# Ledger of designs, part 35: peptides against a protein of PDB entry 6D0Y

Target 1, 225 residues: chain A of PDB entry 6D0Y
Amino acid sequence: ETEDHLESLICKVGEKSACSLESNLEGLAGVLEADLPNYKSKILRLLCTVARLLPEKLTIYTTLVGLLNARNYNFGGEFVEAMIRQLKESLKANNYNEAVYLVRFLSDLVNCHVIAAPSMVAMFENFVSVTQEEDVPQVRRDWYVYAFLSSLPWVGKELYEKKDAEMDRIFANTESYLKRRQKTHVPMLQVWTADKPHPQEEYLDCLWAQIQKLKKDRWQERHIL

## One batch from the design tools (peptide; aimed at target 1 D4 K12 N24)

Design b2_p20_3_s4 (made by RFdiffusion4, then SolubleMPNN; from b2_p20_3, 9 letters changed)
Fold by OpenDDE base, seed 4:
Structure b2_p20_3_s4 (fold): chain B 225 residues (1-225), chain A 20 residues (1-20)
Amino acid sequence: as target 1 above (225 residues)
Amino acid sequence: SEELEKKAAEELERLGRLAE
């Protein structure tokens, strides 16, 4: 395979095809694995790039990486390392939107058996621990809580299945922080109307309530149509 | 904060690969 062809294959995966997505991903994983000896760095860079630039294909690329990781464990590790480096860079650059997306991406990699659940729990423990730090702006503390909570739809089920006690501690710490933090009452966009009015709430409090409900529902998302 | 972020990332890297 040529580099250009690899780029095309990686970028176009998940598009309309006569074959199933799963079949296409498996096929692509095989192609990429075969080309790693010659194009590892290129493939790594391409995957990192599309993972970051095509958020609509998050689950496609996490699945692809999962398949690649199963075929080549070392490459999977290098990919994770690259994504973590990117997370560090985005945080350093104050690109919090990219950073939170990367946390979600990493979270979904747990489901794809690329990242171990205990490792993600440890990461989230460190995130929430920021709320206990002195001389840190609340906006920074809020971001880490947001990053944690907003990632749980992707990985909460897996983490609670394997590390329920630790997750409960993180939740307790999060709840404690949310109770004591200064509320800014950020306006929220109402995405739908229901029979009963839903009062507007501060974004973290709202997210917390949503996550609590999700947890109560055993992490089964209700698709509201 | 930066140190905590680094620590979190390093922990993820270390434990993630060792636990698999």
Scores: peptide ipSAE 0.052, ipTM 0.710, DockQ to the pose 0.018; fails the geometry check
OpenDDE base, seeds 1, 2, 3, 5: peptide ipSAE 0.035, 0.041, 0.038, 0.041; ipTM 0.703, 0.647, 0.648, 0.703; seeds 1, 2, 3, 5 fail the geometry check

Design b2_p20_4 (made by RFdiffusion4)
Pose (drawn by RFdiffusion4):
Structure b2_p20_4 (pose): chain A 225 residues (1-225), chain P 20 residues (1-20)
Amino acid sequence: as target 1 above (225 residues)
Amino acid sequence: EEEKEEEAEEKLEELGEEAE
């Protein structure tokens, strides 16, 4: 019964309400502490559900997990382990669109001080390392590069300041791969073949240009909540 | 289901007021 009370309470956080978003998260994180001794098992799979199925509300739930971790270290560990467990499950089942949501989630947890930045950089340079794998489809290399680049809008500032020597090695490997990709197929996927008024750009070249501009902008982006 | 959602909204408002 109270489980249903916990589920609908987790899913609706951040919706329109009289209280501010921060006041709601601080209050919700407090009640999840009180119920945690009895319902640790259930609270865990619910947070795993929203990290997998609600990527639009991503930063809301990473902050919530961040608050619970600062107050309960063992819960933070159990959750991260569950995320690693689910990331493997998703990649094994060929659910890559779902996997990028989990990778984005793990990355943003660095901003919440749940995951150390070196551990995240080590995972990313293993992602880009897929560009070196031989006898594999370009789409495989593309996705692992995409998972890295698409997470940087959230975790980009943090990972660079803490470790820029290894991040530049990753960027160098990434730029080298992007230049040697074949784009012969793009015309079949363009809604317009004309370059005016708006070019229809291959998704990775577009994301690359976006990330490099953010880099020149000192990793300051003014949209992400 | 609708009653549970209304109860969750009221609870969130109460928790927010306590947090403030």

Design b2_p20_4_s1 (made by RFdiffusion4, then SolubleMPNN; from b2_p20_4, 9 letters changed)
Fold by OpenDDE base, seed 4:
Structure b2_p20_4_s1 (fold): chain B 225 residues (1-225), chain A 20 residues (1-20)
Amino acid sequence: as target 1 above (225 residues)
Amino acid sequence: SEKLDEEADEELERLGKKAE
């Protein structure tokens, strides 16, 4: 495969096809694996790029990476490392929107068996630990909590299945922080519906309530639409 | 085939804190 062709294949995966998405992803994973000896860096860059630029295909590309990781463990690792580096860079650049998306992407990689649950728990522990740092602005502390909580719809079930005690600790620390932080009173729309809707609250408090409800519902999401 | 990335996570925290 040529580089241009690989780019086309990667970008177009998940589009209309006579075959199932899973079949196409398996096929693409095979093609990419075969070309790794010659185009590893290019493929890595392409995957990182499309993962970031096409958020609507998050699950497609996490799945693809999962399939590829199963075929080539080292490449999967390199991809994760690249995404982590990008996350770090995003944080350094104060690109919070990209950063939170990347955390969600990484979270879904846990479901795709690319990132181990304990590793993700460790990341979230580190995120929430920032709330205890006095030299860190609240906006940053809030973001880490937001990044953690907003990622749980993607990975909370898996993490609680594997590391319930650790997750409970993180939750306790999060709750403690939310109680003591200064409120900004920014309303947040609920992402998940429940039988008893929550009123609009400060965005972190609202998100916290939603996540608590989600947890109570055994991480089964209820969509509005 | 899952990856452990605790070191990277720690580094992320460190760098994240330093970024502020």
Scores: peptide ipSAE 0.027, ipTM 0.599, DockQ to the pose 0.016
OpenDDE base, seeds 1, 2, 3, 5: peptide ipSAE 0.025, 0.026, 0.028, 0.025; ipTM 0.597, 0.610, 0.601, 0.596; seed 3 fails the geometry check

Design b2_p20_4_s2 (made by RFdiffusion4, then SolubleMPNN; from b2_p20_4, 12 letters changed)
Fold by OpenDDE base, seed 4:
Parts: sequence; structure tokens; C-alpha cells
Structure b2_p20_4_s2 (fold): chain B 225 residues (1-225), chain A 20 residues (1-20)
Amino acid sequence: as target 1 above (225 residues)
Amino acid sequence: SSLLDKQADEELEKLGRLAE
């Protein structure tokens, strides 16, 4: 495949096809793997770009990366590193919307066997640990909690299956923080349990409640996100 | 600002592909 054609293939994956998505992804992974010797950097950049610019295809691209990782572990690692670097850059630039999306993306990569569950737990431990630092603005602390909680729909099940004790500790720390933080009362929509509405609450409290419910429901979402 | 930047790096330091 040519470089230009690779871009087309990567961008168009998941679109209407006579074949299943899984089949197409497997095929694309094979094509990309074959072209890594010649176009690794380009493929890496393309994947990072589409991952960031096409959030509607999050699971498509995490799956694709998962397939690629299975074929070429080193490339998978490079991709993860690139995404982590981008996350760091986003955080440094105070681009919290991009950052939280990247955390979700990374979270789903756990499901795709690209990132190990312990690694993600460690990241979340680090995130929540920020809440214990007094020299950090609450807005930043809140974001880390938000990033953590809002990513759990994608990875909570896996993390609790693998690291339940650690996750419980993170939850305890999160709960403790939420109890002591100053509330701003930002509205939040129901995500997973819309059929059971609750009173309007501060957005983190609301999210916390939803995640607690999700956890109680064994991480089985009622609504497809 | 610089402190937050450094912290961001630190917070993500442990993120990787660790074996189980």
C-alpha cells in the first residue's frame, strides 16, 4: 500500500462494507503490519491523528491498535507512548477535553490488550493522588477525578477483575476527596441509568453516583455509550 | 504553571505496558 492509500484505509475503516467490522479491522491490521517497515512513522502518526480527531470511532481504533499490537508489540508500545505523550501535552496545555478523551482512549486500550490493567490502575492511582496535594488547584484535582471516573465505563470492569483491592483504595480516596471538596453544582446528564433519574447534583457527585451504580451493576451498562 | 507541568509528567509516569 502507498502512504496515501494507507491514510484512506485508516480513515475509512468502520464504514459500510460487505464484510464485518472485525474482518475489516483484521485485514487492515495485516496491511498496516506489512507496511510498518516502510511507513511505521506515518502509520503511527495517522493512527494517533484519527484516534484524536474521530472520537466516534474510538472503539474501532482501539480495536485496530489492539490487533496491531498483537502483530507487532513494539509498534503497539510506540503508539501507547505517543498517546501518553499527547496526553501529557494536553494536560500541560490545559486542554482538558482532549486529555479526558485520551484517558478514555487509553482506558479502552486495556480492553484491547494494549495496556495492562495494572498500568492503568497505576495511572488512576496517580490521578487520584493529585487530590491529596494542597498546592494543586481544585479545578485540576477535580479534572483528575473526572478523568478517572468518566473512564471507568470503558475499563472499570477489567480493572476490578484484575485489581479490585487497588481499585477499592482509589475509590475510597475519591470518595474522601468528593466529601471534602468545594462543590460547584454543575449539572450532569444521566449516562448509564437514564431510566432511573436522580435529582440534579454537582457534576462530580452525580458522576460518582452513576459510577457507584455502574459498579453495583457489575459494570454492565444499560445504555450504549 | 511549571509545577503543574512537572506534576502532569509525574502523574503519568507509571502509565505503561506493565506485565501482570
Scores: peptide ipSAE 0.037, ipTM 0.691, DockQ to the pose 0.017
OpenDDE base, seeds 1, 2, 3, 5: peptide ipSAE 0.036, 0.033, 0.032, 0.033; ipTM 0.716, 0.696, 0.680, 0.670

Design b2_p20_4_s3 (made by RFdiffusion4, then SolubleMPNN; from b2_p20_4, 9 letters changed)
Fold by OpenDDE base, seed 2:
Structure b2_p20_4_s3 (fold): chain B 225 residues (1-225), chain A 20 residues (1-20)
Amino acid sequence: as target 1 above (225 residues)
Amino acid sequence: MEKLEKEADEELEKLGKKAE
């Protein structure tokens, strides 16, 4: 395979094909594995790039990396390291939108057996622990909670299956924080005169409710969050 | 804040380090 061809294959995976997505991903993983001796750096860079730039294909690329990791464990490790570096850089640059996406991406890598569940739990424990830190703006606390909660649709099931006690602790801490944090509500333009205006639910409270519902539904997503 | 970042970094490093 040529570098250009590999780029095309990686970028186009998941698009309409005569074959199933699963078959295509398995095939691509095989192709990439075979080409690692010659194009490891290029493949690594490409995967990192598309993983970040094509969020709509998150699960496609996490699955691909999972398959590739099963074939070449070291490469999988290098990929994770690269993504972690990107996350760190995003946080350092205060690019929180990218950072939260990367957390979700890493979360889904747990499902793909690239990242161990205990490691992800530890990360989330650390995130939620920020809520207990002194001299930290609430906006930062909120973000880490958001990063945690917004990632659970991708990894909540796996983490509860493997680390239920630890997850319950994180949830308890999260709930406690949400109850005590300062809330800013955007007044909705009350188009409807209801006897009691329901203010727009605060975004973290809303997300919390959604996650609680998801948890209740055994992490089976019924609606697009 | 610095402490938090350090701790977060440490956890991230743990994630990035796969047992070989």
Scores: peptide ipSAE 0.030, ipTM 0.612, DockQ to the pose 0.017
OpenDDE base, seeds 1, 3, 4, 5: peptide ipSAE 0.027, 0.026, 0.027, 0.028; ipTM 0.613, 0.584, 0.598, 0.616; seed 5 fails the geometry check

Design b2_p20_4_s4 (made by RFdiffusion4, then SolubleMPNN; from b2_p20_4, 10 letters changed)
Fold by OpenDDE base, seed 2:
Structure b2_p20_4_s4 (fold): chain B 225 residues (1-225), chain A 20 residues (1-20)
Amino acid sequence: as target 1 above (225 residues)
Amino acid sequence: KEELDKKADEELEKLGLKAE
């Protein structure tokens, strides 16, 4: 296949088809594996690009990478390394929106058997450890907690199944931080009641509550967070 | 920025040990 054809296949995977998504992804993984000897660099670049630029297809591409990793472990490793480098660059550039997305992407790669659960736990331990850093702005601490919590919908189940004790420790540290951090609340617009305006729940507290509920539900989502 | 770099490097090291 030509490079252009590969690009088309990679970009369009998950679109409407007569075949199931699973079948299409498996097929594409096979095609990509077969073409790695000739187009490894191109395929790697393409996958990295679409992974970053098409967030609506996060699970599609993590699954694809998972399938490909099962076929070619080395390529999977190279892909992960590339994504981690991108995360590093995003953090250096203070591009927190991209960074948090990349954390989510990497998180879902755990489910796809691309990244080991212990490695992800270690990363989250490092993230939450930022809350203990001295002489840093709270916004930095908050972001790492946010990155952790907001990624759990994609990996919480797997991590608790394999590293429950470590995860409990991270949760305890997170909860402790959330209780002691400075909070800014915005009063909610009350048009219908004469009661005291209820402050809008702080975004991290809200997220924490959602994650706690998700955990209670054994990580089975009942709604889109 | 330096601390961010350090954190990023640490994350890179931790995630580099992928398995499965």
Scores: peptide ipSAE 0.031, ipTM 0.680, DockQ to the pose 0.018
OpenDDE base, seeds 1, 3, 4, 5: peptide ipSAE 0.031, 0.029, 0.032, 0.033; ipTM 0.679, 0.657, 0.681, 0.687; seeds 4, 5 fail the geometry check

Design b2_p20_5 (made by RFdiffusion4)
Pose (drawn by RFdiffusion4):
Structure b2_p20_5 (pose): chain A 225 residues (1-225), chain P 20 residues (1-20)
Amino acid sequence: as target 1 above (225 residues)
Amino acid sequence: AELEETMRELAEEWHEEKEE
C-alpha cells in the first residue's frame, strides 16, 4: 500500500506544483530516508526504473539519488552497483538506446558527487577504446563514441576541470576516428539532399561540432536544468 | 518537517484518486 504511495510519489516529482522543484526534491528525499529502513529493497528498484525509463526527467532523479547518497553512503553504493548491473544487462540484450540513458545517468551522478570523476573518465576511455577494436561494424564503434559524446552536455564541465590530460587523449582518439569514418550512405538517409537552407548532417558529425563548440565556450550551456 | 508532511499528504491524495 505505502509502496504504491512511494511509486506514484517518485514518478510525479518535478511536475507542475505550487512548491518549487528544489523544495519538492528536498522534501521527497526526506521521506525516502524515513521509509528506507523498511523499504530499502523497493525504493531501490523504483529508482532503477526511472533511471532506465524516464531519461527526460534525468537531472531530477540524479539530484534525488544525490541527496540520498550524501545522507546514506551504503544506499548510494547499492544503487550504482544496480546501475552497472543493468548497463550490462542492456548491452547484452542489444538494448543500446536504453543503455545510453544509463550511461547518461551515471555521468550526471558525477555532478551530484555520487560517482568520482576518475572512475567516469576510465569508463569513457574504454568506450572510445572500441574505435580500436578490429573486425567490428562501424555502427558498434559509432554507438560507443555516441554514448561518450552525448553524456558530455551534462558531465562535460566536471570531467575536464578535474582531469584534462586524459580527457584530451580521449578527444584526440575521438577526432581521429571521426575523420576516418565512411559517410557514403548518408544520402539515402537525408530528408533533403540540398545543403540550403539547412544541411541534413550525419548525427555524429553534428554532435561532434556541438561538443567542440561547448568546449570553446568553457563548457557553459544554458538549457539543462 | 513541514515539507515531509506535505509529501505524505500528496501521496495520500494521489492514492485516493487512483481508487476512484

Design b2_p20_5_s1 (made by RFdiffusion4, then SolubleMPNN; from b2_p20_5, 11 letters changed)
Fold by OpenDDE base, seed 3:
Structure b2_p20_5_s1 (fold): chain B 225 residues (1-225), chain A 20 residues (1-20)
Amino acid sequence: as target 1 above (225 residues)
Amino acid sequence: SELEERMRQEGLKLLEEKKK
């Protein structure tokens, strides 16, 4: 395989095909594994790029990375490291939209057995700890809470199954912050659209209520196409 | 979406098979 061909394969995975998605992902994982000795850096960069720039294929690429991680654990680790670096860069640049997508991507990697649940919990602990920092703009604190809460639809079940006590502490801290923060009206992206309408309220309060309900429902939700 | 969830489930199945 050439570098250009690898780019095409990675970018087009999940698109219309005569084969099943499972077959295509397995096939691509095999191709990429075979080419790692020669094109590891390129493959790594490509995967990071599509993970960042193609959010509509989130589950496709998390699955692909999971498959690759199973085949080559070291590469999986390098990928996670690269994604974490990208997240840090996005945060430093105040690119909140990219950052939240990256957090969601990392969250789903827990389900794909690429990131350990305790590691994700630690990340969320770090996020929520920002709410306790002094002399920090509320917008910054709010974003980290948003990033945490908005990622839970992807990973909340797994984290509570394995780290329930720690998650409860994070939730308690989050709730405490939400009660004491100044309410604002800022449009934010929702991870889902509920069939049941919700009363108009502050976006974080609304998200909090949605997550609380999701938690109560044991992290089961009806997906809308 | 439901489609994305199905994709994820298929992927998870594959991952479980690889772990075994």
Scores: peptide ipSAE 0.025, ipTM 0.593, DockQ to the pose 0.031
OpenDDE base, seeds 1, 2, 4, 5: peptide ipSAE 0.024, 0.022, 0.023, 0.028; ipTM 0.552, 0.547, 0.543, 0.580; seed 5 fails the geometry check

Design b2_p20_5_s2 (made by RFdiffusion4, then SolubleMPNN; from b2_p20_5, 9 letters changed)
Fold by OpenDDE base, seed 2:
Structure b2_p20_5_s2 (fold): chain B 225 residues (1-225), chain A 20 residues (1-20)
Amino acid sequence: as target 1 above (225 residues)
Amino acid sequence: SELEQRMRELGKELMEEKKK
């Protein structure tokens, strides 16, 4: 395969086909595996690119990476390294939305057996530890908490199944931070219900409430967060 | 594990990078 053809194949996966998505992904994984000896760097770059630019296809590409990792044991680690580098670049460029997409992508890689649950827990421990840093802007603390919480819909179930005690500690630290942080002034928009009127919650408080409910529901999603 | 340790290290590197 040529580099241009590889790009086309990767970008178009998931489009309408006579075959199932699973079959197409297996086929593409086979093609990419065969081309790794010649185009490994290009394939890694392409996958990183689609991960950050096509978040709507997150599960498609995490599955693809999972399949490749199953075929080539070293591929997953190299890809994760590349993704972390991309994440660093996104943060340097102040592209925080892209950065969140990449964290979610890494999170879903746990489900695809590319990243071990303990490793992801360790990463999230580092994220939440930012809340304890001194002489840093609150926006920094808030972002890492947001990145953690916003990724849990994709990986919370697996992490609690494997590392419940560690996750509970992370949750406790997160809750403690949310209680003591300075909240931005929310416009006096109130959601009025017949029984319990309440003001609009700050975005992190709202997200926290959603995640707590998701956890209570044993991570069974009933709505899109 | 080695991977866990590497992920921790990468996380720390990421945190330091954002401080810049």
Scores: peptide ipSAE 0.083, ipTM 0.725, DockQ to the pose 0.017
OpenDDE base, seeds 1, 3, 4, 5: peptide ipSAE 0.044, 0.079, 0.077, 0.073; ipTM 0.653, 0.722, 0.716, 0.716; seed 5 fails the geometry check

Design b2_p20_5_s3 (made by RFdiffusion4, then SolubleMPNN; from b2_p20_5, 12 letters changed)
Fold by OpenDDE base, seed 1:
Structure b2_p20_5_s3 (fold): chain B 225 residues (1-225), chain A 20 residues (1-20)
Amino acid sequence: as target 1 above (225 residues)
Amino acid sequence: SSLEKKMREEGKKLAEEKKL
C-alpha cells in the first residue's frame, strides 16, 4: 500500500492541485526523504522511470531531485549513477531518442545543483571527442554532436559562466567537425514559401546556427527551440 | 518558469548550508 502510494505521488506531481507546485514539490521531497530508509530502491527506480517516460515533466522531476539531493546528498549521487547507467544501456540498445533525452535531463540537473558543472563539461568533451575518433561512422559522430548541442539550451549559460575556456574549446572542435563532415544534401526538402524559397538547411547546421544565436543572446531564450 | 528558478535557488541554499 505504501509503495503504491509513493508511485502515485511521484507520478502525479505537477498536476492541478489546491496547493502551489512549490509546496507540492517540497512536501513530496520531505515524504520521499522520510521513506528512503525503508524504500530507497523503490524510490530510486520510480524516479528513474518517470524521468525517462515523462519528458513533458522534465523540469518538475529535475527540481524534485534537486530538492531531494539537498536533503540527502548520497541519494542524489545514487540517482545520477542510475541515470548514467540507463544512458549507457540506451546507447547499447540503439535507443538514441531516449539517450538524447537522458543527456538533456542530466544537463538540467546541473541547474538543480545535483551535477557539478565541471562533470557536465567533461561529459560533453567526451561526446565531441568522438568526432576525432578514426573508423567511427559519421552517423555516430553526428549523434554525439547533436546530443551536445541540443542540451545547451538547458545548461549552456551555467557552463559558460563557470568553464568558459573549456566550452570555447568544445565549440571550436564542434565547428571544425561541422565544416569537414559530409553533408547529406536533401535538396528535396526545400521549404518553398511563396515569397522566398529557401533551401532547408541541414539539421546539424541549423542547430549550430540556433545555438550560436543563443550564445550571442547570452543564453536568453526568446523562442522555444 | 519563475517557480522553477525559485525552487532551484532554494535548493542551492540548502545544499550550501549542508556543506558548512
Scores: peptide ipSAE 0.049, ipTM 0.670, DockQ to the pose 0.028
OpenDDE base, seeds 2, 3, 4, 5: peptide ipSAE 0.035, 0.047, 0.040, 0.041; ipTM 0.643, 0.686, 0.664, 0.655; seed 3 fails the geometry check

Design b2_p20_5_s4 (made by RFdiffusion4, then SolubleMPNN; from b2_p20_5, 10 letters changed)
Fold by OpenDDE base, seed 3:
Structure b2_p20_5_s4 (fold): chain B 225 residues (1-225), chain A 20 residues (1-20)
Amino acid sequence: as target 1 above (225 residues)
Amino acid sequence: SELEEEMRKKGKELMEEKKK
């Protein structure tokens, strides 16, 4: 079945092969483009699924989407819309782990010329604005800040190159929030990172410090990662 | 295409430098 074949191709991209990863991605993009007229919905769903469930292949799939977007711009737009819908659903369901991966995925799509930098800035502005809302639990506010900060390794450089003033405002608001929030060790926050938080700092404070250092180093990850 | 080639190069860089 062709549908099953597409699933296999999408899920297995990046696996060891005789060809380069770049060549495989280009080939897959071509295959998917050719099959869009008949299997657009299925391909869309599959790409959304692997974006959520295979975080270890984040850059592979963002690149694939970027290549596919270059071939079929309309599909790229539909994919982003689907991802945004999924993000909203995840947030409504309080599925923080899925949501943060989606935010990171969307962030890296900026680098792949799928999402415009101003759009991503607007998203982050919306996230950080939650910290200013009344009647929102701190755990929720903390998550939005976490989602923002933890995505910057993927997109911070691009956003500051194009929207530095807006980013500075977001940072200022973030810093202000971090200073005034209650510093409690929430176990839920620890689940969001593969590494244990710094034992002497609250998780968000630690992340903030890391991002500040990354920013200072002109977003060169090799200095802190 | 030219755009595709650009994306290929960008993707390669991202995959090598960014978290997987």
Scores: peptide ipSAE 0.032, ipTM 0.647, DockQ to the pose 0.038
OpenDDE base, seeds 1, 2, 4, 5: peptide ipSAE 0.027, 0.029, 0.026, 0.029; ipTM 0.610, 0.638, 0.616, 0.626; seed 5 fails the geometry check

Design b2_p20_6 (made by RFdiffusion4)
Pose (drawn by RFdiffusion4):
Structure b2_p20_6 (pose): chain A 225 residues (1-225), chain P 20 residues (1-20)
Amino acid sequence: as target 1 above (225 residues)
Amino acid sequence: AEELEEAMRERAEELAEEKE
């Protein structure tokens, strides 16, 4: 019964309401503490559900997990382990669109001080390391590069300031791979072949240009909540 | 902080009544 009270309470946080988003998260994180001794097992899998299935509300739930972790270290560990467990499950089941949501979530948890930045940089340089794997499809290399680059809008500022020597090695490996990719197939996937008024750009080249501009902009982006 | 926790409890009850 109260479990249902916990589920609908987690899913609806951040919707339109009289209270501010921050007031709602602080209040919700408080009640999840009180119910945590009895329902630790349930609260855990619900937060795992929203981290998988609600990437649009991503930053709302990483802050919520961030608050519970600052107050309860063992819960933060159990959750991160569950995320690593699910990231493996998703990659094994060939659910890569679902996996990028989990990688984005783990990344943004660095901003919430749940995950140390060095651990995240180590995972990313293993992602880009897939560009060195031989006898594998380009789409495999593309996805692991995409998971890295698409996470940077959230975690980019933090990972660079803390560790820029290893991040530049990652960017160098990334730029080297992007230049040697074959783009012979792009015309079959373009809605317009014309370059005017708007070019239809291959998705990785587009994301690369977007990330490099954000880099030149001191990693300041004005949209992400 | 206590007032916000109470408000979250009341909201959870309202959501349970709407569901019934």

Design b2_p20_6_s1 (made by RFdiffusion4, then SolubleMPNN; from b2_p20_6, 9 letters changed)
Fold by OpenDDE base, seed 5:
Structure b2_p20_6_s1 (fold): chain B 225 residues (1-225), chain A 20 residues (1-20)
Amino acid sequence: as target 1 above (225 residues)
Amino acid sequence: MQELIEKMRKEGEKLAEEKK
């Protein structure tokens, strides 16, 4: 395949086709594997780019990377390293929206058997540990908690199945932080439902409540978070 | 972050070995 053709294939995967998505992904993984000897750097760059710029195709590209990783573990590792570098760069640039998405992407890579569960747990431990640092602004601490919690819909089930004790510790630390952090309260705002009216919560408290519910439901998603 | 990368790499290698 030509370089331009590879770009087209990677960018257009998941679009409507006569074949199933699974078949298309498997086929593309095979094509990419075959072209790694000649276009490794280009393919790596392209995959990183689409992973970052096409969030609507998150599951498509994580699956693709999973398939490719199964074919070439070395390349899979290089991809993960590249994504971690991107995460580092986004954090340095204060691009928190990009950074949080990258964390979600990496989280879903656990489901795709690209990243090991212990590695993801370690990442989240590192994130939540920031909340224990006194010299860190709350906005930064809040972001790390947000990055952790908002990624759990993609990886919480897997992590609790394999590292439940460690996850519980992370949750306990998170809860402790949420209780002691400064909050912006808007008592005038309330959410009314037929079953239970309640005051509008702060965004991070809301997310925490949603994740607790998700955990209680054994990570079976019933509502869009 | 560098330490995390190294940990992830090591775990990835283990995972790859288990899947072979």
Scores: peptide ipSAE 0.036, ipTM 0.665, DockQ to the pose 0.020
OpenDDE base, seeds 1, 2, 3, 4: peptide ipSAE 0.024, 0.031, 0.029, 0.023; ipTM 0.617, 0.651, 0.637, 0.587; seed 3 fails the geometry check

Design b2_p20_6_s2 (made by RFdiffusion4, then SolubleMPNN; from b2_p20_6, 8 letters changed)
Fold by OpenDDE base, seed 5:
Structure b2_p20_6_s2 (fold): chain B 225 residues (1-225), chain A 20 residues (1-20)
Amino acid sequence: as target 1 above (225 residues)
Amino acid sequence: MEELIERMRKEGEKLAEEKR
């Protein structure tokens, strides 16, 4: 495959075709694996790019990476490293929207058996530990809690199945923080605007309630978070 | 972060190897 052709294949995967999505992903994984000896760096860059720039295809690309990781674990590792570097750079640049998306992407990679559950738990432990940092802006603490909670729809089930005790500890710490934090109830931070059926809530409180419900429902999504 | 990255990488590789 030519470099341009690889770019086209990677960018267009998941679009309507005569074949199933699963078959297309498996096929693409095979093509990419075969071309790694010649185009490894290009493929890596392309996958990182589309993962970041095409959030609507998150599950498509996490699945693709999962398939590639199964075929070539070294490449899978390099991809994870690249994504973590991107996360680090996003945080340094105060690009929190990109950063939170990357956390969600990494979270779904756990489901795709690219990242181990204990590693993701450790990441979330580190995130929630930021709430205990002294002399830092609350926005920093809030963001890490948000990053954790907003990622749970993607990985909460898997993490609780394997690390329930550790997850409960993280939840307890999160709840403790949410109770003591200063709440801002400006319209832009309100997820619920009506008193009924839901009271007006600040974005983190609302998210927490949604995640608690999701947990109660055994991580079966019934509503868009 | 560096330590976490390395752990994630190593554990991911282990998982991939176990699946093969």
Scores: peptide ipSAE 0.027, ipTM 0.622, DockQ to the pose 0.021
OpenDDE base, seeds 1, 2, 3, 4: peptide ipSAE 0.026, 0.023, 0.021, 0.024; ipTM 0.615, 0.550, 0.576, 0.575; seeds 2, 3, 4 fail the geometry check

